# Peptides against a protein of PDB entry 2AZE: the designs that were tried, part 135

Target 1, 148 residues: chain A of PDB entry 2AZE
Amino acid sequence: AQECQNLEVERQRRLERIKQKQSQLQELILQQIAFKNLVQRNRHAEQQASRPPPPNSVIHLPFIIVNTSKKTVIDCSISNDKFEYLFNFDNTFEIHDDIEVLKRMGMACGLESGSCSAEDLKMARSLVPKALEPYVTEMAQGTVGGVF
Target 2, 101 residues: chain B of PDB entry 2AZE
Amino acid sequence: GRLEGLTQDLRQLQESEQQLDHLMNICTTQLRLLSEDTDSQRLAYVTCQDLRSIADPAEQMVMVIKAPPETQLQAVDSSENFQISLKSKQGPIDVFLCPEE

## One batch from the design tools (peptide; made by RFdiffusion4, then SolubleMPNN)

Design b1_p21_4_s4 (from b1_p21_4 with Q8K A11K K16A E19K)
Fold by OpenDDE base, seed 4:
Structure b1_p21_4_s4 (fold): chain B 148 residues (1-148), chain C 101 residues (1-101), chain A 21 residues (1-21)
Amino acid sequence: as target 1 above (148 residues)
Amino acid sequence: as target 2 above (101 residues)
Amino acid sequence: SPFLEAVKTYKEQIAAARKAL
């Protein structure tokens, strides 16, 4: 009947919305873990060194990274007020945001790829509120995707 | 019947979505708290060593871009055009280079 | 700081490029 068809359409719409929210939540969790883990690492490092790193020796978030072959020729044009930049490369390049950098550094404990050791998972769980721990566990197992 | 089954499915999906919304709210709150904590922001940094670990300057040039919020980034990576354009609306853009050594 | 020195050098290069525009 038409009524059932309408409900089926609604069902599919809701399923898609849930899928989108699941993806967003996973990314938010990874960001939280990565940030907290980074801060924790640096705090410990500074304590061990008994001093903060020299200014301009570190890059504070947020940032983006551009990398290319060291042989790539880069032409840069910049506006007088430094509000506009144009980079022209003679070869391919890569762009990474700070979150991706943190992931590659291992700050997300391998959770982003479901490649967590027991210790990694323990760390990840410790960096989120209790309510998020079950979801972290599911992410580590690669079992996220079902309906709650 | 079919109608009853679909009705039940929709109810269950609603509950699932509400759970997701709750978890997302918790997560966004945590991120906000981190952004508001001065000490956390002071410690939210990476080093050149970190960058070398993900892209070794011996093989790759690593450029860091610090741009204000709402900066527009356009990138083209094709056989005929390799370009990055940045346009800030809230302040100057800073560019850094990670040394090889 | 090696990083600071690298940054300075790069900024100088950018500045030179800008003047050439």
Scores: peptide ipSAE 0.017, ipTM 0.864, DockQ to the pose 0.033
Fold by OpenDDE base, seed 3:
Structure b1_p21_4_s4 (fold): chain B 148 residues (1-148), chain C 101 residues (1-101), chain A 21 residues (1-21)
Amino acid sequence: as target 1 above (148 residues)
Amino acid sequence: as target 2 above (101 residues)
Amino acid sequence: SPFLEAVKTYKEQIAAARKAL
């Protein structure tokens, strides 16, 4: 009885770990797709323009975005060496990491929300190794989550 | 019996986790390859136009922060306190503003 | 204090060191 109980505890631990890893894998896949898609887009754009964009017109990853109403009052304190920043707002703000920005740009092909068109899904599949394609398909169908 | 069933379940879960780990390794490897490719990193950028699609500078202030790795970020967004604190340990933090501001 | 002694608006403080997009 005690042995069974111990194994049941272990079973639950493993199930939870698998669930966590599934979420992590999905995020990694989205990142991979988003990054590769971004690079591909920019490569194509530069080829079409026959020149790179002006240096001060682009933001290279990694970065974070903070946005708030243009009416929001912001006070900022900066250390002398610029190692520390403190921003105080008088209203709500939003923070987005670069991956979130890429997702909203559609670089993840709508896979993050299961809103992939046929073309989006084709693109997404083309941007991952063959071994990951089945998982991409499951993500698009919203069927990820089971124990396999 | 129950013991046999549980033992089998654990074996199956272990196999499933191993498969999952394998997929994660593949994915992580791909991301590493991207990070090591100079041309890819050169092309890993967004434009002001991209940012406008996320938050229109005509209505929103958009601030871009480039912080070194391991930078600590603290954010409070409550009815009584709206604050962001950044602390870098590996270099200065750079801040960008969209030109429309 | 690890920060500048005088608290200014974010625009005023960042203007000296920020980079344009």
Scores: peptide ipSAE 0.018, ipTM 0.862, DockQ to the pose 0.031; fails the geometry check
Fold by OpenDDE base, seed 1:
Structure b1_p21_4_s4 (fold): chain B 148 residues (1-148), chain C 101 residues (1-101), chain A 21 residues (1-21)
Amino acid sequence: as target 1 above (148 residues)
Amino acid sequence: as target 2 above (101 residues)
Amino acid sequence: SPFLEAVKTYKEQIAAARKAL
């Protein structure tokens, strides 16, 4: 009886850990797809233009984005060495990391929201190793969550 | 019996976790390869047009922050306080504005 | 203080540090 109880506790622990790893894997896959898709897009664009963009016209990863209404008043304090910044807003703001920006750009092919067209899914699959393709398919179908 | 059932469940869960670990290792390896590839990193950028597509500067101010690794960021977004503080320990922080046009 | 004096205008204060893309 005690042995069964111990095993049940362990079972629940493992189930929770698996759930967490599933979430982590999904995010990793999205990151991979987004990065590779971005690189592919830019490579193609530069090839078409026959030159890279001006250095100061692009923002390389990593970065974060802060956006707020143009009407928002912002007070900024900066240290002399630019090591410290303090921004005070009079209204709400949003912060987005680079991955979220890429997702909103469609670089993850809508896989993050299960909004993949056939073309999106094809692109997503093409940007991951073969071993990850089945999982990408499951993500697109919304069937992730089961036990392998 | 219950014991046999639980034992079998644990074996199956172990196999599932091993598969997940394997897939995660593949994925992290790919990401590491991208990080180490100079050409990929050169091409890992967004443009002002990209930023305008997700947050139009006609309506929103878009600020880009480039900070060294391990930069501390705290944000408060409440009804009374709206604040962002940044503290770098490894170098200066760069701030860019996405122009409206 | 490690910070510069705060001003009401964000653009004015960080004009020297920020870059327009």
Scores: peptide ipSAE 0.018, ipTM 0.866, DockQ to the pose 0.030; fails the geometry check
Fold by OpenDDE base, seed 5:
Structure b1_p21_4_s4 (fold): chain B 148 residues (1-148), chain C 101 residues (1-101), chain A 21 residues (1-21)
Amino acid sequence: as target 1 above (148 residues)
Amino acid sequence: as target 2 above (101 residues)
Amino acid sequence: SPFLEAVKTYKEQIAAARKAL
């Protein structure tokens, strides 16, 4: 009886760990798709333009963005060496990391919300190794969560 | 019996976790390869137009922050305090603004 | 840090150092 109880506790622990790893894997897949799709887009765009964009017109990863209303008053303190920044706002702001930006740009093909068109899904599958394609399909269908 | 059933379940879960670990390894490897590829890194950028698509500079101030690795970021967004604090240990922090600030 | 005590407006402090996209 005690042995069975111990195994049941372990079973639940493993199930939870698997769930966590599934979430991590999904995020990694989205990052991979978004990144590769971005690179592909830019490569194609530069080929069409026959030149790269001006250096000061683009922001390379990694980055974060902060946005707030243009009416928001912002106070900023910067150290002399620019190692430290302090921003004070009089109203709410938003922070987005580069991956979030890419998702909103559609670089993850809507896979993050399971809102892939047939074309989007095809693109997403094409940007991952073969071993990951079934998982991409499951993500698009919202069927992730089962035990392998 | 019950013990045998639980033991079998644990074995199946172990196999599932091993499969997940394998897939995660594939993903992390792919991401690492992308990080190490100079051409991919050169092409890993967004434009002002991209940023406008998520936050219009005509209505929103859009600030881009590029900070060195391991930079500490603290953000508070509450009715009493709206603050962002950045502290780098490895170099200066760069700040950029979208046009029409 | 002493600089945290001297808060100035965003535009005044960043204008010289920030870059336009």
Scores: peptide ipSAE 0.021, ipTM 0.865, DockQ to the pose 0.030; fails the geometry check

Design b1_p21_5_s1 (from b1_p21_5, 12 letters changed)
Fold by OpenDDE base, seed 3:
Structure b1_p21_5_s1 (fold): chain B 148 residues (1-148), chain C 101 residues (1-101), chain A 21 residues (1-21)
Amino acid sequence: as target 1 above (148 residues)
Amino acid sequence: as target 2 above (101 residues)
Amino acid sequence: EIITTSTIHMGLFSKFDTTVE
């Protein structure tokens, strides 16, 4: 009885760990797809323009963004060495990391929400190693979560 | 019996986790290769237009923050206090606004 | 009020280690 109880505890522990790893893997896949897709987009764009974009017109990864209403009043204080910033807003704001931005741009092909067209799914599959393609397909179908 | 069933379950879960770990290793390897590729890093950018597109272009202001690693960010968003604090230990923080389109 | 404190880890992507106070 005690042995069975111990094994049941271990079983639950492993199930939780697997669940966490599944979530992590999905995020890693999305990061890979988004990054490669972004690079591919920009490479193509630069080839078409026959030149790189102006240096001040682009933001390289990594970054974060803050968005708020254009009517929001922002008070900003900056240390002399720019090591410290303090922003005071008179209204709510949102903070987003770069991967979220890429997802919203469609760089993850809608895979993050299971909203992939046939073309989106084809693109997503093309941006991962063959071993990951089945998992990408499952993500698109929303069938991830089972035991292998 | 119950013991045999649990033992079998644990073996199956172990195999599943091993396969999962393998896939994760493949992903992390790919990401590492991307981080080491100079051309990829050069092309890993978005435009202000891209940033405006993910918000409401007509109603939103977009601020970009580029900070050194290990920068501390504190955010307060309540009915009475709206604040963001940034503290870097490794260098200056760069903040700029995306112009309106 | 809720205070969110994060440590920004800059790699290939930005990443936050967040604590809630």
Scores: peptide ipSAE 0.261, ipTM 0.901, DockQ to the pose 0.806
Fold by OpenDDE base, seed 2:
Structure b1_p21_5_s1 (fold): chain B 148 residues (1-148), chain C 101 residues (1-101), chain A 21 residues (1-21)
Amino acid sequence: as target 1 above (148 residues)
Amino acid sequence: as target 2 above (101 residues)
Amino acid sequence: EIITTSTIHMGLFSKFDTTVE
């Protein structure tokens, strides 16, 4: 009886660990798709323009963004070595990481919300190794979570 | 029996986890390759137009922060205090405004 | 008052290790 109880605890522990790894894998897949899609987009754009964009017009990964109303007053204090920044706002703000920006740009093909079209799904599948394609399909269908 | 059933479940879960680990290794390998590819890094950028597409500068001001790894960010967002503090240990922090066209 | 403290981990992408106080 005690042995069975111990195994039940272990079973639950492993189930939780698997769930966590599933979440991590989904995020990794989205990162891969978003990154490759971004690179592909920019490559094509530069080819069409026959030139790269001006250096001061692009922001390379990694980055984060802060957005607030244009009416928000911001006071910024910067250390002389630029190691420290202090921003004071008179209103609310939002912080977003780069992957979130890419998702909002559609670089993850809507896979993050399971709202990808057939074309989006085809693109997503084309940007991952063959072994990951079934998982991409499951993400698109919202059926992730099954035990292999 | 109960013991046999649980033992079987654990074996199946072990196999499932191994498969997940394999997929994660494949994915992390791909990401590593991207991080090591010079051409990919050169092309890994967004434009101000991209940022405008998700946050209209006519309504929203957008700041971009590029900070060294392990930079500490403290944010306070309440009715009484709105503050962001950045502290880097590895180098200077770059902050710039995405202009409105 | 909510204070969010994060450590920025920047590799291929930025990542926040966030602690909410």
Scores: peptide ipSAE 0.344, ipTM 0.906, DockQ to the pose 0.829
Fold by OpenDDE base, seed 1:
Structure b1_p21_5_s1 (fold): chain B 148 residues (1-148), chain C 101 residues (1-101), chain A 21 residues (1-21)
Amino acid sequence: as target 1 above (148 residues)
Amino acid sequence: as target 2 above (101 residues)
Amino acid sequence: EIITTSTIHMGLFSKFDTTVE
């Protein structure tokens, strides 16, 4: 019947929406873990050093990174008000956002790639509310994707 | 029948989505709390050493961009053109190299 | 030639709204 057909269309729509939300949730969890882990690392480091780092020696979130070969020649044009920048490179470059940097630093405990040791998973779980722990476990096991 | 089966499936999917929404709300709340916590923000930093660690420090230079929200970034990376354009509408853009470089 | 245009959204983390041309 037409009603069944409509319900099947709706079913597919909901499945797709759920899939999207699963991806969003995973990213949010990774962001939370990475952020808290970074803060924890730095807090510990500062405690050990008994002082904060020099203000000009650190880069606070949020930021963007551009990396290229040290041999790359860069020409830069800057507007007087610094509202506009133009960089010309003679070779390829890469752009990374801050969360990507944190992931590469291991701040997400390898959860982003499913490469978690037992210690990594323990750390990851400790950095999220209890309600999120089961999902973190599923992420680590690669079992996310099913319907709850 | 088919109708009953589909109806049940939709109910189950609804419950699944509700659970996801709940978890997302918890997560977004945590992130919001972090963004509002001054101590966390003070400690939310990386070093130039951290930045260099994402690539070969001996071969790569790292440029840091701190820009106001809604800044436009245009990048061209082809065999003939390598360019980055930044345009801000809300304030000045800060671009710098790590002091160690 | 590929041109990537992004709008930078700043929150807890940076976020790119990217369009590839």
Scores: peptide ipSAE 0.337, ipTM 0.906, DockQ to the pose 0.809
Fold by OpenDDE base, seed 4:
Structure b1_p21_5_s1 (fold): chain B 148 residues (1-148), chain C 101 residues (1-101), chain A 21 residues (1-21)
Amino acid sequence: as target 1 above (148 residues)
Amino acid sequence: as target 2 above (101 residues)
Amino acid sequence: EIITTSTIHMGLFSKFDTTVE
């Protein structure tokens, strides 16, 4: 009947919306874990060194990075006010945002790829509110995607 | 019947979505608190060593871009053209290289 | 040739709003 058809359409719409929200939540969780883990690491490091690092030796969030071969020739044009930059490369390059950098650094505890050791998972869980812990566990197992 | 089954499914999906919304609210709240914490912001940094660790240190150079919000980035990466264009409207852009070891 | 245009949103993390042309 038409009523059943309407409900099936609605069902599909809701499933898709839930899937989108799941992806968003996962990313938010990774951001939280990565950020807190980074801060924790640096706090500990500074305590051990008994001093903060030199100002020009660190890059604060937020940032992006560009990497390319050391052999790549880069021509750079900069406006006088530094509002505009133009980089020309003679070879390919990669652009990464800061969260991707943190993930590759292991700040997300391998949760982003579901490659967590027991200790990694323990760390990840400790960096989120209790309500998020079950979801972190599911992410680690790669079992996120089902309907609650 | 079919109608009853679909109705039940929709109810379950609604509950699932509400749970997700709740979790997302918790998470966004945590992120907001972090953004407002001065000490956290002070400690939210990476080193050039960190950046080198995610690339091939022997073969890759790393350039860092610090740009104001709403900066436009255009990247062209093809067989003929390789370029990055940055255009800021809210302030100067800072670009620097991680030094070689 | 692919042109990627992104708007950089700088909050706690950087965020790209990317349009592929």
Scores: peptide ipSAE 0.257, ipTM 0.899, DockQ to the pose 0.833

Design b1_p21_5_s2 (from b1_p21_5, 14 letters changed)
Fold by OpenDDE base, seed 5:
Structure b1_p21_5_s2 (fold): chain B 148 residues (1-148), chain C 101 residues (1-101), chain A 21 residues (1-21)
Amino acid sequence: as target 1 above (148 residues)
Amino acid sequence: as target 2 above (101 residues)
Amino acid sequence: NIITLSKIHAGLFSKFDTTVF
């Protein structure tokens, strides 16, 4: 009886851990797709233009974005060594990390929301190792959650 | 019996977790390789046009923050306080504005 | 709400003028 109880607890713990790992894996896949897609896009664009973009016209990863209404008043304080920044806003703002920006740009092919077209799904699959393709398919179909 | 059933379930879950771990290792390896590839890093950028697609500078002020690893960001977004605090331990922080079209 | 940044990149933007304290 006690042994069975212990195993039940262990079973539930493992199920939760698997669920967490599934979530982490999905995020890693999205990051990989988004990053590779971005690199591929830029490589192709530079080849067509026959030159890289001007240095001050691009932002390299990693970065974060802060946006707010143009009407928002912002007070910014900076330390002498630029190690510390303090921004005070008089209204709400948004923060987006680079991965979120890439997702909104469509770099993850809509896989993050399961809104992939056939072409999007083909692109997504082409940007991951073969072993990950089935998982990409499951993500696109919203069928992730089964026990392997 | 119940004990046997539970034991079998745990074995199956162990196998499933091992499969997940394998896939995660593949993913992390790929990401690491990308981060270490200088050509990929050179091409890992967004443009002002990209940023305008997510937040139009005609309506929104867009700031880009570049900070060293392990930089701490604290954000408060409430009716009482709207604040962002950045603290770096490894070097200076750079803040940029996305210009209007 | 504290977020630890792994890496941040910049490029297409002008330096933001700030008040030094």
Scores: peptide ipSAE 0.022, ipTM 0.867, DockQ to the pose 0.080; fails the geometry check
Fold by OpenDDE base, seed 3:
Structure b1_p21_5_s2 (fold): chain B 148 residues (1-148), chain C 101 residues (1-101), chain A 21 residues (1-21)
Amino acid sequence: as target 1 above (148 residues)
Amino acid sequence: as target 2 above (101 residues)
Amino acid sequence: NIITLSKIHAGLFSKFDTTVF
């Protein structure tokens, strides 16, 4: 009947929304772990060195990374006020945001790629509130969404 | 019947979504706390060595872009065009090169 | 692709030389 059809449409809409939220939640968890892990790493390093790093040796979040072959020719134009930039490359390039950089650094403990060791998982769990620990475990096991 | 089944499914989905929303709120809160913590922000940095770990400077040129909030980045990467455009509304954009060492 | 950035300020590395228009 028409009523059942309407409910089916709503069901599908909700399922899609849940799927999207699951993805968003996983990303938020990874960001939290990565950020906390980074801060923890740097705090420990500075304590050991008894000083902060030199000013020009670090880049603070947020940032974007662009990388390309060293052979790539890049033409760059900027406005006088530096509000606008235009880069032209003669070959392909890659863009990475700071979160992706942190992931590649291992700050997310390999949780993002399913390469999470027991030690990595322990670290990941330690960097989230208790309520999120089960979800972190599910992410590591690849079982997220199985009940939906 | 089918109607009862669908109704029950929707109830279950609503409960599941509420649980997700709760967890997301927890995450958002944690991130906000980090954002508001001055010491955490001071320590939220990567080094040249870190950047070298994601792209080998011996073979890759690594460019770092620091831009104000709401800066728009548009990228085209195709056989016909390789381009990045940046437009800021709130201030100047800084671009740096990661040196090879 | 379009990306919108949010910023915390920091400085690093050699400033990229560009042509100003």
Scores: peptide ipSAE 0.021, ipTM 0.863, DockQ to the pose 0.061
Fold by OpenDDE base, seed 2:
Structure b1_p21_5_s2 (fold): chain B 148 residues (1-148), chain C 101 residues (1-101), chain A 21 residues (1-21)
Amino acid sequence: as target 1 above (148 residues)
Amino acid sequence: as target 2 above (101 residues)
Amino acid sequence: NIITLSKIHAGLFSKFDTTVF
């Protein structure tokens, strides 16, 4: 009886670990798709323009975005060596990482919200190795973990 | 029996986890390849137009922070305090404003 | 909340120093 109880605890532990890894894998897949899609987009754009964009017109990854109302007063203090920044706002703000920005740009093909068209899904599948294609399909259908 | 069933479940879960690990390794490998590819890194950028599509610069101030690895970001967003603190250990931090035009 | 950031650098946006806006 005690042995069975111990195994049940272990079973639950492993199930939770698997669930965590599933979440991590989904995020990794989304990152891969977003990055490759971004690179592809920019490559095509530069080819069409026959030139790269001006150096001061683009922001390379990685980055963080902070946005707030234009009416928000921001006090920015910077250390002499620029190793420390302090921003004080008089109102609320939002923070977004670069991956979230890419998702909102549609670089993850709507896969993050399960709102991908057939074309979006085709694109997403084309941006991952063959071994990951079934998982991408599951993500699009919202059936991740169904095999377990 | 109960013991046999649990033992079987654990074996199946082990196999499932191994499959997940394999897929994750494939993903991390692909991401590493992207990070090591010079051309990909050169093309890994967003434009002002992209950022404007995320937040309207006519109504929202959009600030971009570029910081070295291991930089710590502390954020407080409450009715009494609205603050962001950045501390880098590996180099200077760069902050940019997205122009409205 | 605290977040650890991965990487850094510049481009299109106007860099600013200590200021109030």
Scores: peptide ipSAE 0.021, ipTM 0.866, DockQ to the pose 0.078; fails the geometry check
Fold by OpenDDE base, seed 1:
Structure b1_p21_5_s2 (fold): chain B 148 residues (1-148), chain C 101 residues (1-101), chain A 21 residues (1-21)
Amino acid sequence: as target 1 above (148 residues)
Amino acid sequence: as target 2 above (101 residues)
Amino acid sequence: NIITLSKIHAGLFSKFDTTVF
């Protein structure tokens, strides 16, 4: 019947939306873990050093990085007010946001790639509210993807 | 029948989505709290050593860009054109180089 | 690709050598 057809279309729509939200939630969880882990690391480091790092020795979030071969020639022009920048490269470059940098630093405990040791998973769980712990476990096991 | 089955499926999917929304709300709330916490923001930094671990300045040039909110970045990375354009509307853009040593 | 950058303004590194017009 037409009603069944309509419901089937709606079912597919909801499945797709759920899939998208699952992806979004995973990213949010990774961001939270990475951020909290970074803060924890730095707090501990500063406690051990009994001082904060020099102001000009660290880069605070948010930021992006651009990397390219040292052999790449870069021409940069900027406006007088520094509101506009133009970079021209003679070869390929990479752009990474701060979250990706944190992931590569291991701040997400390898959860982003499913490379969690038992210790990594324990750390990851400790950095999220209790309600999110089961989902973190599912992420680590690679069992995310189904419906609840 | 088929109608009853589909109806039940939709109800289950609704519950699943509601649970996802709930978890997302918890997560976004946590992130907002972190962004508003002065101590957390003070400690939210990376070092040159961290950046070197991502891309070794011995082999790669590492450039850091800090820009005001809503700054637009346009990047072209093709075989014949390699370009990054930054345009800010809220203030100056700062660009830094990660030293090799 | 178009990316909208987030808020934070800080950096450890020396300023990039640029040409100002």
Scores: peptide ipSAE 0.020, ipTM 0.865, DockQ to the pose 0.069; fails the geometry check

